# Ledger of designs, part 339: peptides against a protein of PDB entry 5HOI

Target 1, 351 residues: chain A of PDB entry 5HOI
Amino acid sequence: FRYMPFSPAGTPFGFTDRRYLTMNEVGYVSTVKNSEQYSITVSFFDVGRFREYHFEDLFGYDLCFLNEKGTLFGQSKTGQIQYRPHDSIHSNWTKIIPLQAGERITSVAATPVRVIVGTSLGYFRSFNQFGVPFAVEKTSPIVALTAQNYRVFSVHYSQFHGLSYSLSELGTSSKRYYKRECPLPMSLPNINSDMKKDANLDYYNFNPMGIKSLFFSSYGDPCIFGSDNTLLLLSKWRSPEESKWLPILDSNMEIWKMSGGKETTDIHVWPLALAYDTLNCILVKGKHIWPEFPLPLPSEMEIRMPVFVKSKLLEENKAILNKKNEIGADTEAEEGEEDKEIQIPVSMAAE

## One batch from the design tools (peptide; made by RFdiffusion4, then SolubleMPNN)

Design b1_p30_5_s2 (from b1_p30_5, 15 letters changed)
Fold by OpenDDE base, seed 1:
Parts: structure tokens; C-alpha cells; sequence
Structure b1_p30_5_s2 (fold): chain B 351 residues (1-351), chain A 30 residues (1-30)
């Protein structure tokens, strides 16, 4: 296992010279490799709110976090970070994060009020929006970060303890923990089953944790979307005794339903954000589980607890079809019955 | 409903509708 740079909904290069550094509800950041340099473009979904901008990257930024006020960039090996406000009123700033031998920046996050840097050795570094440092804390190795306002959701990995998470608030005077290195009940990618396709191996090499994205919901709840394509939400985190992860969306189940009960291998959900009761996402069609270029328009998928079992639905539909065929015995059984669109009950469709 | 509109658009994307067709459908549903 190696610690890789993680950015929310970032994509690998694959066999191309371009990738997304990050994407969310605000927009998407792309990088194109031009010989020894990179060209970075910051694009927005609301073209009326912000103007797309680009710049030449001589450092090879491999970490990114986009918010409504600016973009944070990081270079995992050199420790360089850059914050670029979207407006021209505030100046860009750069900083070098001191790294030990073999240490990497593994994730960065930025809000309008905080900048956070996490490392492979578990150094958690906090700054204000101007790059003024607040504190350095030693935690378990950080593999992913996201932040909203003053709150930080961090994911940690230990070879002995697996995945854990923290939820903290970075006040003006102190850090408060709501959750501190608690077990994260997320499945890791299964190398033996899932890696039969080269495209899955490429993604695993880019992101060995399989965390496609993590974000805060519009209600301020931590969310994570893993390799199992299930959206987990941390419910009741203000009450430590009541706090639990809820599987609020099985995206594979939702794709299956939308496909009329057909198994699809070329449709993938790529998570952006959770707004109210809807996952903002990219529906990816193709060989790769990640979006390519150009980026499709965002889709909305309603959140739903995975209460339905595919096998039971298939058995119930087969039983209904068999009863119809027993009543209608005189019509030639066309061999194409496997491809019939399963009537998914309206109660299983989003109301 | 808004939910039905979302599902219709998602089904269009899954079927390989163009972004122009999807945009037009979003404008028709707005």
C-alpha cells in the first residue's frame, strides 16, 4: 500500500494527458500535461456567477480543493500549496509545507475561512484563508480531507486499524472534536474481484482507498462515497452516543432501477455533492468509472435507503411473468425474455 | 414532479442523449 494524493472526485490521467484534479457542486478543475508543465483550468457550473480561468502550473499540482471563494492547489511531494481566489480582489498566495523524508501531502481542503493540509504521517496543519498557520497536530495518517466553514471531516488509515474518521471544528482559539479517529464502516476496494479490468487497476493505483469523493451535505453532515458506490452520511454527529453512518444511496441499485432492472456495466455514478435530498453527480457512460472529457452536465439522484433486494424483485417479476404465460399459453415464447424491461413498482421509483 | 423530471433526465443520459438534448429537456421542464 502507498499513500496517494487524494482530491474530492479527482480522476486519473489514464492513457490521456488530461484529468480532473477535483470536482464538486461549484465546478471542476482540470489539468492538461504540456511537456514538463501543466495547464490548469478552473471551470464553474454556474457560468453567470464565476468566470472560467486558467494558468500555467510549473509545479505539477496533484491536489486540489474547490470552494465558492477560491481554489486550493497542492503538490504532494514538494509540499507546495497555492490558494487562488476566484475574484481578482484577493491575492493569490503560495506556501511550502515542511515535509519529512518520505512524507507526502495526501489531501488538502479549503473553506472561505480555513485551509487544511493532511499528510501521510498524520500531520494535520491548519491555516486561515490567508495562509497564516494556526496549529500542527499529529494524528493517524490522513488519506482524505473535506471542510465546510469551520468544520473538517478527515479520513485516516492505519495498516493495523483500517479506516477511521474525525469530525472537528477549527474555531479561532482551539480545535474541537465531535468525533476523533472513530471506525469508518466503509469497504476497501477488493483487488481480487474488481481488478479483472485494466481500467479498475488504473483507478486503484490512483486511489487505493476507493474514496471517489467526500463532502459535507447542505445540512452540514459528513458524506463519503466509496468504491461500493454507496453514499454514506454521518447522522446525529452532534450526539456521540447516537452518531451512525447511514447508507442513504446505493447508486448501483438506482442505476439498475433506471435501466428497467437490466444489469449495466457501462453506467457509473460519479459523486459531486449532496444538496438536501439529492446527490449531485455525473452519470458516466463508458469503460472508465470516472468522467472523461468533455464533462457531462451534472445529474440529480434522490437519496434512498437500500431497502430492496434485487434477487427478490427478480423472483417476484419472474413469478408474475410465469403466471401471465400460464394464462396466455397459446402465444409463442420468444427466446428474448431475458431482455424484457422489469416493471419496477412505482413505490420503488422516487415519489 | 421534480423527482420525475430528474429521473427522466437521468434516463436520457443513461440512454446516451446528447448534452444539447438534455439541456433542451431541462429548458422544457423549467
Amino acid sequence: as target 1 above (351 residues)
Amino acid sequence: SRSEQKRAINKMRMNGASEEEIKKKLEELA
Scores: peptide ipSAE 0.310, ipTM 0.848, DockQ to the pose 0.868
Fold by OpenDDE base, seed 3:
Structure b1_p30_5_s2 (fold): chain B 351 residues (1-351), chain A 30 residues (1-30)
Amino acid sequence: as target 1 above (351 residues)
Amino acid sequence: SRSEQKRAINKMRMNGASEEEIKKKLEELA
């Protein structure tokens, strides 16, 4: 296993000179590789709220986190971080994170009040929004971070224990854990099944954990979207013994439903955020599972527990069609059989 | 319903409809 720099919904270069460093509900950060440097652009979905800005990157930032107040950049190998407020009132600041031999920054997160840096050796570094350090803690190796206000959701990886997660609150004087290195029930990418397509191999090399994104919901619940394209939400996290991961959306099932029950291989969900009952996402059409340029407009996908099995729905629809054909044998309406949308029963039977 | 509108728009996007066509459909459903 190799620790790679992770940013929420970041994309690989692939065969291009450009990629997204990160994207969420606020906007998207792109980088273009020039001969000797990179050009970074910070773009917003609400064009009335913030002005798009760009700058030349001489360091090759490979980590990014976007929030409503600014953008945090990081360089995984050198330990350089930069915070850039979106407003012109607050100054940019730059720092070097001390790294040991072979250590990498694996993830960065920023809120209006906190900056967090996680490393491949499990160093968790916390700062205020001005880059003043609070603490350094050693945890299991950090592979992903997100933060909202004072809360941090961290994903850890151990060769012995697999994936774990922590949920913490970074007060002024102390760090509180709601969850500390608890097992994370997320499937890792399957190299044997998924790597048959070159595009999947490129993405795996970029992100070996298959974590497409992680974020807090609008209600402040930790969310993660893995390689299985299932959105997991951590419910009841305030009650340590009652906390559970809920599979609140199977995006592959939702794409299959919207396609009339046809298997599609060219449509992919790219997660941005969870707002109330709706996943904000990019519907990617093409060979790559990640969005290319230009970025499509965000789509809204309603969250639903995966209750339906595709095979059962197909059998039920075939049985309904056969019954209709047995009853309708007297009416010569040659309406082409192939394009009939699968009627999905609306009965949310709460089991 | 709002959920049916979201699905209709998503289906249009999946089929390659323009944002102008989507906007027109939203105006028709409003």
Scores: peptide ipSAE 0.304, ipTM 0.840, DockQ to the pose 0.824
Fold by OpenDDE base, seed 5:
Parts: structure tokens; C-alpha cells; sequence
Structure b1_p30_5_s2 (fold): chain B 351 residues (1-351), chain A 30 residues (1-30)
């Protein structure tokens, strides 16, 4: 097993010279290979709020986290991190994270008040926004991080125990755990079924955990979007005994509904953020499950618990069609049966 | 409704509509 650098909604290079290092509701960070160097661009969805900027990357940053105040970059092998405020009033800073032999930075996160670095050996390093260290903690190997304000959502991986998660708050003097290395009920990518397509193998090699993104909702709830295209939200995390993962959106089911009940293989949801009751996402059309260039504008998808079974809906619609055909038998209208859009009952869309 | 508008836009994007066509549809629904 090889630990890979993870950034929220990051994309592989594939066969191209460019990829997204990260994207969220604020914007997207791209990198382009230029011989032995990289050119990084930080772009924003609200073009009126922030000016797009670029710089030459001599280090080959493979980790990124974007927030409303700045961008954190990291190099997984060398341990170099750089924070770049969006505002030119604040100075950039660079630091080297000490790594052991074979240790890698696996994920980085930044808020306006904290910087977090996670490693393949389970070192959790916390800093303030100026790169001043607070603490180093040894955890299970970290595979993904996100943060909001003082809160950190971390995903851990053990070869023996699979995926776990932690939810912590980084105060000034201490780290508080709300959840500490609890089992994460997320399915890993199925190599045998899903890897039949070369594009899926390329993505698996880039991200073997299948975590497309993780973020905090606008209400401050941890969210994760896995390879199954289900959005999980951690509810009631303030009450450890009552805390549960809610499958708040099956994006494959929503695509199927929007397609009139037709199976589609060229449409994919790429998650950005959860704002109130809507998933901000990129609707990807094409052979790859990740967005290419140029980046499409974000879409909004309403969250809905997957209470409906596709097979049952297909059977019910087939039964309705058969009844209509029995009543309508006198009019020989030869209009081709195959393209009949499944009327999803409006009641399934309304509440 | 706002929900119907979001679904209509998403359906247009899924069908490969341009952002100009989407913008025009938003103006028609406003």
C-alpha cells in the first residue's frame, strides 16, 4: 500500500499536463507542468471578491487547501509547506516539516486561524496561521484532513482496521476530541468491479481511498463524499453517544432521476461544499469522473436521503405504462417505446 | 420554485447546454 497526497476535490493529471490541486466553494487551484517546473493558478468563483493570481512552483506542490483568506501548499515528499494569503497585505511564509525516512505529508488543511499537517506515519502537526507550531501528536496514519475555524476533521487508515475518523477542536492550549479514531462507515473502492475502466484505475492510483472530498457544512457538520457517490454527514457529533453518519444524498440516484430514469455513464457529481440544504458540485460530463479544463460553473443539488429504490420505481412505472397501453389499445400510434421518459411522481421531488 | 429551477438548470447542464443557454433559461424563469 502507498500513501498518496490528498487534497479536497483534487484531480489527477491523467494523460494531461494539468490538474486541479484542490477545489471548494471559494474557488479552485490548478497546476500545469512546465518542463521541470509547475505553474500554479489560484482562481475564485466570486471574481469580484478576489483577484486570480499565479506563481511559479519550483518544489512541485502536490497538496493544497484553499480557504477565504489564503491557500496552503505542501510537498508530500520534501515536507515543504507554503501559506499564501490572498491579500497582499499579509506575507507569505514557508516551512519545512521534518519527515522520517519514507514518511510523507498525506494531507494539509488551513483555516484563517490554524494550519494542520497530517502524515503517513500519523503525525498530526498543528500551527497558527503564521506557521508557529502548537503541538505534534501521534495518531493512526492520516489520509485526509479538512478544517473549519478551530475544528479539524481527520480521516485515518490502518491496513488492519480500515478507515477511521476524528473530530477535534484546536484551542490555544489544548486539543479537544469530539470523536477520536472512530470507525468510518465508508466503502473503499472495489478494485474488481470498478477498475474495468482505465479511467477508474487512473483515479484509483491517484486516490486509493476513493475520498473525492471532505468538508464542513455551513452548519459546521463533517461531510465526506466517497467513491460510492454518497454524501455522508456526521450528525449530533456534540453528543458522542448520539452521533451518526447520515447518507443525505445519493448523487447517482439524483442523476438517474434527472435523466428520466435512464442509466447514464457519462455524468458524474464532483463535490465542492454543502451550503444549507444544497450540495455545491461540478456536474462532470465525459469519460472521466473528475472535471477537466475549463472548469464548468458550480451546480446546486438538493440533499435528499435515498429512501427510494430504483428497481421498485422502474416496476411501478412499467406497471403504469402497461395499464395505459391496455386502456389506449385502439390508437395504433407506432411512436417508439424506448424513449419514454419515466415520469418520476412529482411527490418524490416536492418534499 | 427555486428547487424546480435548480433541477431544470442541472438537467440542461447534464444535456450539454451552454452557460449562455442556461443564463437565457434563468432569465425566462425569473
Amino acid sequence: as target 1 above (351 residues)
Amino acid sequence: SRSEQKRAINKMRMNGASEEEIKKKLEELA
Scores: peptide ipSAE 0.303, ipTM 0.840, DockQ to the pose 0.796
Fold by OpenDDE base, seed 2:
Structure b1_p30_5_s2 (fold): chain B 351 residues (1-351), chain A 30 residues (1-30)
Amino acid sequence: as target 1 above (351 residues)
Amino acid sequence: SRSEQKRAINKMRMNGASEEEIKKKLEELA
């Protein structure tokens, strides 16, 4: 296993000179290779709220986190971080994170009140929005971070224990844990089955954990979207004994339903955020599981507990088709059996 | 319903409809 820099919904370069460093409900950050430098653009979905801006990057930032007040950049190898407010009221600041030999920054997160840096050796570094340090804590190796207000959701990886997570609150005087290095019930990418396509291998090399994104919901619940395309939400996290991960959306099942029960291999969900009862996402059409350029407009997908099994829906639809064929014996219309859109009952689409 | 509109738009995007066609459909459903 190799620790790679993680940013929420970040995309690989692939065979191109450009990629998304990060994207969420606020906007998207892109970088373009220009010989020995990079050009970074920070774009917003609400064009009335913020003006798009760009700058030349001489450092090769490979980590990014976007919020409503600014953008945090990081360089995984050098330890350089930069915070850029979206407004001109506050100044940009730069800091170098001290790294040991072989240590990498693996993830960064920023809120309007906190900056967090996680490393491959498990150093958790916290700062205020002005880059003033609070504390350094040693944890298990950090592979992903997200934050909302004072709360931090961290994902950890151990070669012996697999994936774990922490949920913490960064107060003014102390860090409080709601969850501390608890097992994370997320499936890792299956190298043997999923890597049959070159495009999947390229993505695995970029993101070996298969975490497409992690975020807090609008209600402040931790969410994670893995390689299995299932959205997991941590429910009841304030009550340690009652806390559980809920699979609130199987996006593969929802694509299958919207496709009229046809198997599709060219449509992918790319997660941005969870707002109330809807996943904000990019519907990606193409060979790659990630969005290319230009970025499509965001789509809304309603969350639903995966109560229905695909096999049962297929059996029920076969039974309905067989009953229609028994009643419709008199109409000679050789409508080829293969092209009949499975009418998914509106009731199964409303639960 | 809002849910039906979201599903209709998503189906159009999955089928490769343009954002202009989607906008026209939203105006018809409003």
Scores: peptide ipSAE 0.305, ipTM 0.842, DockQ to the pose 0.798

Design b1_p30_5_s3 (from b1_p30_5, 17 letters changed)
Fold by OpenDDE base, seed 1:
Structure b1_p30_5_s3 (fold): chain B 351 residues (1-351), chain A 30 residues (1-30)
Amino acid sequence: as target 1 above (351 residues)
Amino acid sequence: SRSEIKRYINKLRMEGASEEEIRKLLEEIE
């Protein structure tokens, strides 16, 4: 096993001169080898909202994170990071992350307010959007990061304990943990069964954890999509004792249903994001489990939440609140209710 | 329904329909 640079939904070069550094609901970042240089392109799915841009990369960035405000780049070996806002108002900045001998940046994440760097030695480094450092924390080795607003979902790997995860909030003064290095019930890639195809070996060498992507849902829940093609969602993470991973989508089963019950070996789901009750994904047709060039348009795959549909619960809660307001019950809407966990009705928890 | 349309589009993509063919089909359904 070796620590590899991870970016959400990043693809290997394979036998090509190009790959995707990252992709999500906002867009996709590609890199092309040009002799000793790279050309990076940041593309957007909403072409009306953002203009595609490109630049020459002399450093060979192998880490990337795209958000609605900018793109974070990283070089796993040198420790260089660069943040590029999408707007021309804010300046690009570059920083060198100090690395120990043999240490690698394994993952980077960026929100409009935070930049996070994780390393193979478990150094967790936090910055603001301008690259001003907040803290350095020593954790178990970090293999993947994602972030939304002030929240960070980190995946850790230990040779002794396997996969774990943390969920933290990076306030102005301190880091709060909702979850700290808890066991992650995700299956690792099975080298013996899956590596019969050379394409799978190439992907395993690129991403030995088999984490195709991780993201926060539109509702702020941590999501992970592993090598088993199952979308896991962390439910009830505000209640540490009640928190559980929900298998909200078996994408292999959904492909099987859509194919009319035929085994399809050439269709793959590539995860982008979870928007409400739909997985945004690329439907990949071909020999590789990852998208090639050109990138197909995103598809929407409906999830079946096994216990509840969050959208329906939100609508029901809004309808209940509206009815209470019509009845003249001065329920002081405490400003803190937006962050209250949607209580699953006990009746829905039993199915 | 919107859900049925999405499933149908996904099926067409899985069958290898071009995005241009899908776009034309959507324009015919509207």
Scores: peptide ipSAE 0.191, ipTM 0.765, DockQ to the pose 0.518
Fold by OpenDDE base, seed 2:
Structure b1_p30_5_s3 (fold): chain B 351 residues (1-351), chain A 30 residues (1-30)
Amino acid sequence: as target 1 above (351 residues)
Amino acid sequence: SRSEIKRYINKLRMEGASEEEIRKLLEEIE
């Protein structure tokens, strides 16, 4: 087994000179081989909000994370990281992560307030958005990271225990765990059944864990999309004993339904983000399970699971709060209510 | 409905329609 650099929804080069380093709801980052160099382009889906930009990469960045404020780049072997704000207000910064012999950066994540680096030896390194270090923690080997605000979703791999996950919050003073190295109920790619096609072997060599992407939903729930093309959502993560993974979308089943019950082997879902009740994704048509160039526009796939209740309950709670404010009741706005997990009524959780 | 339009767009993309063809069809529905 070899630890490979992971970026959310990243694609292999295959037989081409270009690939996507990462993509999500904000945009996509591409790299093109140019002799001994790479040209990186950062593109956005909202062209009115951000201007596309490019730069020459002399380091060969193989890790990337895109957010609404900037792009984090990493080089898995050298330990170099670079953060590039999208605005001109803040300067770019570069740092070298100290690596032991044989250690690799396996994943990087960035939010507007945190930068996270995970390694093949399980070193979890946290920084602020300016590259000032907070702490170094040793965990099980990290294979994937994503982050939203102060929260980090990490996936770990052990040869003895398989896949595990952690959910943590990186406050100002300390790291809090909501979940710490708990079993992840995701199947690994089956080499014997799936590798009958050369294209599947190429993807397996690029991503041995089969994690196509991981992200936080618009409601702050950890999501993972594996090689089985099932979207898993971590529900009730604030209650450690009640937390469960929900299979909220079987994308193969949804493609089958949309095709009128025909087996389609040339259509693939490539996950970007979960926004409310819709999976933002690329519908890939072709032999490869990943998008090629040019990138198709994102598609929306509706999830049928009662996560729909969170939007309705948020709207109802906002409507109740607005009505209370109109009635002049001194509702102490408990600043903590936005972060309360919306309890799904038991009646709707059973459907 | 918005959901029906999304499903129709997804179907067109699955059939291999170009984004230009999809855009023209959306302009005809408005």
Scores: peptide ipSAE 0.184, ipTM 0.761, DockQ to the pose 0.416
Fold by OpenDDE base, seed 3:
Structure b1_p30_5_s3 (fold): chain B 351 residues (1-351), chain A 30 residues (1-30)
Amino acid sequence: as target 1 above (351 residues)
Amino acid sequence: SRSEIKRYINKLRMEGASEEEIRKLLEEIE
């Protein structure tokens, strides 16, 4: 096993010279190989809010985090990080993170007020937005980070204990834990079953944890989207005893429904963010489970608790089709009634 | 409804509608 650099919704190069370093609701960061250097482009979905910009990357940044104020870059092997504000009024800054032999930066996150660096040895490093260090903490090996304001959602991996997570708040004086290395009920990619397709092996080599993305919801709840294509949301995280992971969207089920119950193997959900009751995502059509170039426009999928198993929906649809065939009634009306399924009240996520 | 529009757009994307067609449709709905 090797720790790989993780960025939210980052894509591999595959057989191309370009990839997405990261993407979310704000935009997407791409990198192109140009001989011995890279060209990085920071693009935005709201083209009126921010101007697209590019720069030459001589370091080969393989870590990225995009927020509304700037972009954090990192180089996993050298320990170099760079923060680039979107506004030219604020200066770029660069820092070298000291790494031990064999240590890698595995993930970086940035908010308008904090910069976080996580490593394969479990060093958690916190900075302000200007790169001034606050603290260094030793945790279990960090495999993924995201942050919103002062809050950090970290995913950890142990060979003995599997995946765990922490939820912390980085105040001015101290780190507060809401959750500290608690078990994360997410399945790791199954190498034997899923790797029958070369494209899956390429993705596994890029991201062995299968975490496509992690983010905070618009309500500030930690979300994770794994290899099973299920969106998990951490509810009631303020109450340690009541906190639970909710499977708020089975994206494979949603694709199956939208396709009219056809098994599609060429359509994939690529998660960006959770805004209220909707997952912002890229609907990927093609051989690869990740978006290629050009990037499609973001799609919205409504979050629904996967109460219905595919078998039960197939039985219900078959029963409905049989009733329609008996009544001789026109096919147009029924697409509307099946979608009245039990909306998880947004209140269950916010409590 | 906004939800129906989202589902319809998602269906068009799954069917392989161009981003230009989707953009035009979005501009007509907003």
Scores: peptide ipSAE 0.210, ipTM 0.779, DockQ to the pose 0.727; fails the geometry check
Fold by OpenDDE base, seed 5:
Structure b1_p30_5_s3 (fold): chain B 351 residues (1-351), chain A 30 residues (1-30)
Amino acid sequence: as target 1 above (351 residues)
Amino acid sequence: SRSEIKRYINKLRMEGASEEEIRKLLEEIE
């Protein structure tokens, strides 16, 4: 197993010279290989609020986090980080994170008030927005980070314990845990079933955990979107005893419904953010499960707890078909009827 | 409804409609 640099909704290069370092509701950060250097572009969905900017990257930043105030960059191997405010009022700053032999920065996060660095050895480093260090904590190996204001959602991995998560608040004087290295009930990518497609192997090599993104909702709830394309939300996290992960959206089922019950293998949901009751996402059409260039405009998908499972609907439709055949209606069964559009129950279509 | 419009836009995107086509259709609905 190799710890890979993770950024929220980051994409692999694949066979191209360009990729997205990160994307969310604010915008997207792209990097293009140009010989021994990279060109980074920071783009925004609200073009009226911020101007797109670019710079030459001589370090090969492979980690990124975008927020409403700035962009944090990191180089996983060298330990270099850079914060770039979107405004010209605040100066850019650069810092080198000390790394041990074989240690990598695995994830970075930034809010307007905090910078967080996580490593493959489980070093959790916190800074203010100016790069002044607060603390270094030793945790289980960190594989992903996100942050909102003073809160940090971290995902950890151990070969013995699998995936765990922490939810913490980085005050001025101390770190408070709401959750500390609790089991994360997220499915890992299934190498045997999913890796039959080359594109899935390429993505697995880029992101072995299959975490497409993690973010805080507009309500401040931790969200994670894994390889199973299910959006999980951590409910009641303020009460550790009542806290639970809710599967608030099965995106595969939503695609199936929107397709009229047809099985589509070329449509993929790429998560950006959760705003109230709506998943902001990219609808990706094509071979790759991640967006290519140019980036499509974000789509909105309404979150609903899955009331119906595809398997039950398929069984019910088969049972209805079998009953029609028993009633002896001499409808010439034209051989092509097996691919009939699965009638979505009117109750699912009328909402 | 706003939810119906969102679903319709999503359907058009899944069918491979261009953002320009989607924009024109939205301008006709408003």
Scores: peptide ipSAE 0.186, ipTM 0.760, DockQ to the pose 0.762

